# Peptides against a protein of PDB entry 3ESW, part 4

Target 1, 322 residues: chain A of PDB entry 3ESW
Amino acid sequence: NNIDFDSIAKMLLIKYKDFILSKFKKAAPVENIRFQNLVHTNQFAQGVLGQSQHLCTVYDNPSWHSIVLETLDLDLIYKNVDKEFAKDGHAEGENIYTDYLVKELLRYFKQDFFKWCNKPDCNHCGQNTSENMTPLGSQGPNGEESKFNCGTVEIYKCNRCGNITRFPRYNDPIKLLETRKGRCGEWCNLFTLILKSFGLDVRYVWNREDHVWCEYFSNFLNRWVHVDSCEQSFDQPYIYSINWNKKMSYCIAFGKDGVVDVSKRYILQNELPRDQIKEEDLKFLCQFITKRLRYSLNDDEIYQLACRDEQEQIELIRGKTQ

## One batch from the design tools (peptide; made by RFdiffusion4, then SolubleMPNN)

Design b2_p26_3_s2
Fold by OpenDDE base, seed 5:
Structure b2_p26_3_s2 (fold): chain B 322 residues (1-322), chain A 26 residues (1-26)
Amino acid sequence: as target 1 above (322 residues)
Amino acid sequence: NEKEKKLKLVKELLERKKEEEEKEKE
């Protein structure tokens, strides 16, 4: 009996695809009830849902992508990428070009484009006067600042001239193309939009312990890669736990195609108590939101993303055993 | 398909910028 192994393999692949697709069908009534109860009774779950409603969709704006590409020095960026690719990239294949692009965007953003702002310069005294600035507190935005999705404004007094300087915390990334300054929130917000403008698969990573960064899906490495614009860091997920000795409890990644708990990639030591939600409920929440984000995708797109999700879960499990 | 469209858009923007820089030099 010649077992037609090819026919069996094809049949198994079809059954596997059908099984995967069945997971992304409309949620059962019991799952909807569980979801509604979870987000109404658990504050952390409500926070994750609220963030997903913004972060998963806000960067998918073609008009913003055009404005970004028109604002950046694309000639300089591609000249530098082509130069580095010509040295090393030809041996590794075409997919590595995108990794060189992300590395150059990190360099360009930190060195040439954006500035860290711990304290603003005095509007009256000019550049390099931040040392003379005393914080007075925070207030709501004025009528002009409110046009650019500003939730809070930090107020500073100059010790030299006595004038007040306002530092609005803008959440509009297009306004950040003009201001070109901020802290981790502004850096990550604008840099996420920049990466999205080049057509890359990007996630926004929120850490509960007051930090934020990106992940980029490398076609060359065939995985999600840590990207921190503040640190000019590519593929260094260990920097927080090891280099900074940071204590952390949760890292959640938000992308157009899903919400994923990526804590295992970044929390390598000094783990804080994960007491905000049950682990099973967090897993359910992320899967439920991910399922909703994929409702408009075709069967082949759903299958490809599900295979990617499984590969990531395997990676996250193995990384704890190295 | 969406990545290819964005890559095409970037190329078109680069070409337009070169054409504008060439016209400013003439």
Scores: peptide ipSAE 0.018, ipTM 0.500, DockQ to the pose 0.010
Fold by OpenDDE base, seed 2:
Structure b2_p26_3_s2 (fold): chain B 322 residues (1-322), chain A 26 residues (1-26)
Amino acid sequence: as target 1 above (322 residues)
Amino acid sequence: NEKEKKLKLVKELLERKKEEEEKEKE
């Protein structure tokens, strides 16, 4: 009896695919009850859910992508990408071109497009007057600012002319294309939209200790890559823990296809207590939200994403970038 | 409808600003 090893291998692959797909079926009633109880009883879980409802879907807007692409200097960007690709990229294959694109977008965004705003310039005195600005506190948005998803406005007084300058913290990324200034929140928000506008797989990473950044899925590297627009950083997940000596407890990645605890990628030392939620409950929460985000996907899409998730989990456990 | 109107307005504002920046280079 010639054991058809190829037939057995095919059968095992089918069974494995079916097993993986079975994990993404609709949640059992018990899981729904657990989820509801967790979100109602745990503030951190409620926060993660609230963020997922926004961050996982807000950037999937074709109208916004069009506006972004029309706003950026695409000729300059692609000229620079083509120039860098022509030096070294041909040896590594076509998939590396996207890594060059993301690196150029980081350069372009930081150097040519967006500005860091610790304090605003005085609206009366003009440019380079931020040194004269004294913070008075924060208030709610006015009627104009409220049009652009503004939750908070920082108020500054000019020490030179005495006038008040408002720095609205806009959450509308389209408004940020106009204002072209902000802090880590505005930078990450708009840069996430920019990357999404190029059709890239992107996640928004929230750190509990008041920082935010992106991850991009590199087809060349076949993994999620750290991307920080504020730092013009590509594939440097260590910068927070090592270079900044930052203490951190949680890093949560939010994408269209899932919510993932990525803390192990970024928290390399100086870990703060993870006391906001039980580890088992956080894992359950992220998996539950991820399942919900994938309910409309076909079996092949679900399987491909599940394979990607497994590779990422292996990476996060081993601490080895493949 | 209101969101689309807002996005259209922002697009038109950004296009005008780009045209102004191009004219200043000429």
Scores: peptide ipSAE 0.007, ipTM 0.345, DockQ to the pose 0.008
Fold by OpenDDE base, seed 1:
Structure b2_p26_3_s2 (fold): chain B 322 residues (1-322), chain A 26 residues (1-26)
Amino acid sequence: as target 1 above (322 residues)
Amino acid sequence: NEKEKKLKLVKELLERKKEEEEKEKE
């Protein structure tokens, strides 16, 4: 009996594909009820849902991508990428070029383009006057600031001239192309848009303990790569837990194709209590949102993404992110 | 495929910008 191993292998692959695809079918009524109950009863779940409704889609704006590309010094960026690629990249193939691009974008963004703003300069005294600024608190935006998705304005008084300087915390990343200053929120917001404008697969990572960063899917490394614009960091997920000795509870990644708990990648020590939601409910929530984001995709796209998700989960379990 | 298309678009935009800057210098 010549066992047609090829036929058996093909049949097993089909059954496996069908099994994987079955997980991404339209949610059953029971799952919808569970989801609705979870987001209505759990504040953390509601927060994750609210963030997903914004962060998963906002950066997929072609008009914004054009504005970004028109604003950046693309000649400088590609000149630097080509220079670094010419040194070491040719031996590794074309896929590594994108890693060089992301590394240059990190350099360019931090060194040439954007500025860290702990305190603003005095609008009256001019540049390098932030040392003279005293915080008075925060208030709502004025009519002009409100045009740029501003929820909060930090108010500062100059100790030298007594004038008030406003530091609006803009959430409009296009306004950030003009202002070119901020803290981790503004940095990550604009940098996420920049990476998206180059056509990269990017996720926005929210940490509950007041930090945010990106992940980029490297085709060369065939995995999600940690990217922090504030730190000019590429593939250093350990910096928070190890280098900063930061205590953390949750890291959630938001992308166009899914929402993923990536806490295991970043929380290597000093784990805070994960008491905001049951682990099973968080897993369910992320999977449910991910399914919804993928409803318009074809079976092949769903299958490819599901294979990527599986590899990521294996990576996260094994602690082999490096 | 969409990534490759966007990267290609960026390269094409760069090439066009270089050509425009070269024409303005002539």
Scores: peptide ipSAE 0.050, ipTM 0.652, DockQ to the pose 0.011
Fold by OpenDDE base, seed 3:
Structure b2_p26_3_s2 (fold): chain B 322 residues (1-322), chain A 26 residues (1-26)
Amino acid sequence: as target 1 above (322 residues)
Amino acid sequence: NEKEKKLKLVKELLERKKEEEEKEKE
């Protein structure tokens, strides 16, 4: 009896697909109760949910993508990408072109487009006067600043002229295309939108210890790749824990297709206590939100995303991103 | 892939813009 190994393999693949798809069916009543109880009783869980409601969807705006593409020097960007790709990219195939694009966008954004703002320049004294600025504190936005999703305005006094300069912390990434300055929050916010504007699969990574960055899904590398616009960093997840010796507890990635605890990718040493939530509850929360984000997807899309999720989990366990 | 389509579209738009700018200089 010739064992039809091909028939057995096909049957096993069908059963595996059905098993994977079964995990993404509508949540059972007990799962909904667990979710509701978790977000009402745990502040960290409530924070993750609140962030997911914004970060998972806000960057999927075609109108914003058009404004971004109209604002960037696309001729310069693609000239540089094509130049770097022509050196060695052809040997690696067409999928590597997107990695070259992301690397050029990192260069362009940091070197040509956006500015780090630790303290603002004095509005009266002009450029390169931030050294003369003394912080007075923070206040709420005025009527004009409120138009651009501003939650906080930092207030500075010039030691030279005595005038007050306002540094509004805008959350509207379109306003950031105009202001072209900020800290890690503004950098990551606008850069996430820029990457999305090129049609890339991008996640926003929130670190509890006051840093934020991106992840990009590389088709060439077939994995999520660390991307930090502030550092002009591509595929260097170790920079925080090793190079900066930063202590960290949680890194959570927010994307249109899911919420993932990516702490294992970035927290390689100097781990702080993970005491904000039970590990099982955090895992449940991320899976539950991810399941909700995928409710409108077809079976093939769900299956492909689930395969990527499994590959990522294997990667995170094996520490293979190093 | 929607990503590849978008990247291709942006390249095509840039090429067309260059061709238009070259024609306006003749």
Scores: peptide ipSAE 0.022, ipTM 0.524, DockQ to the pose 0.010

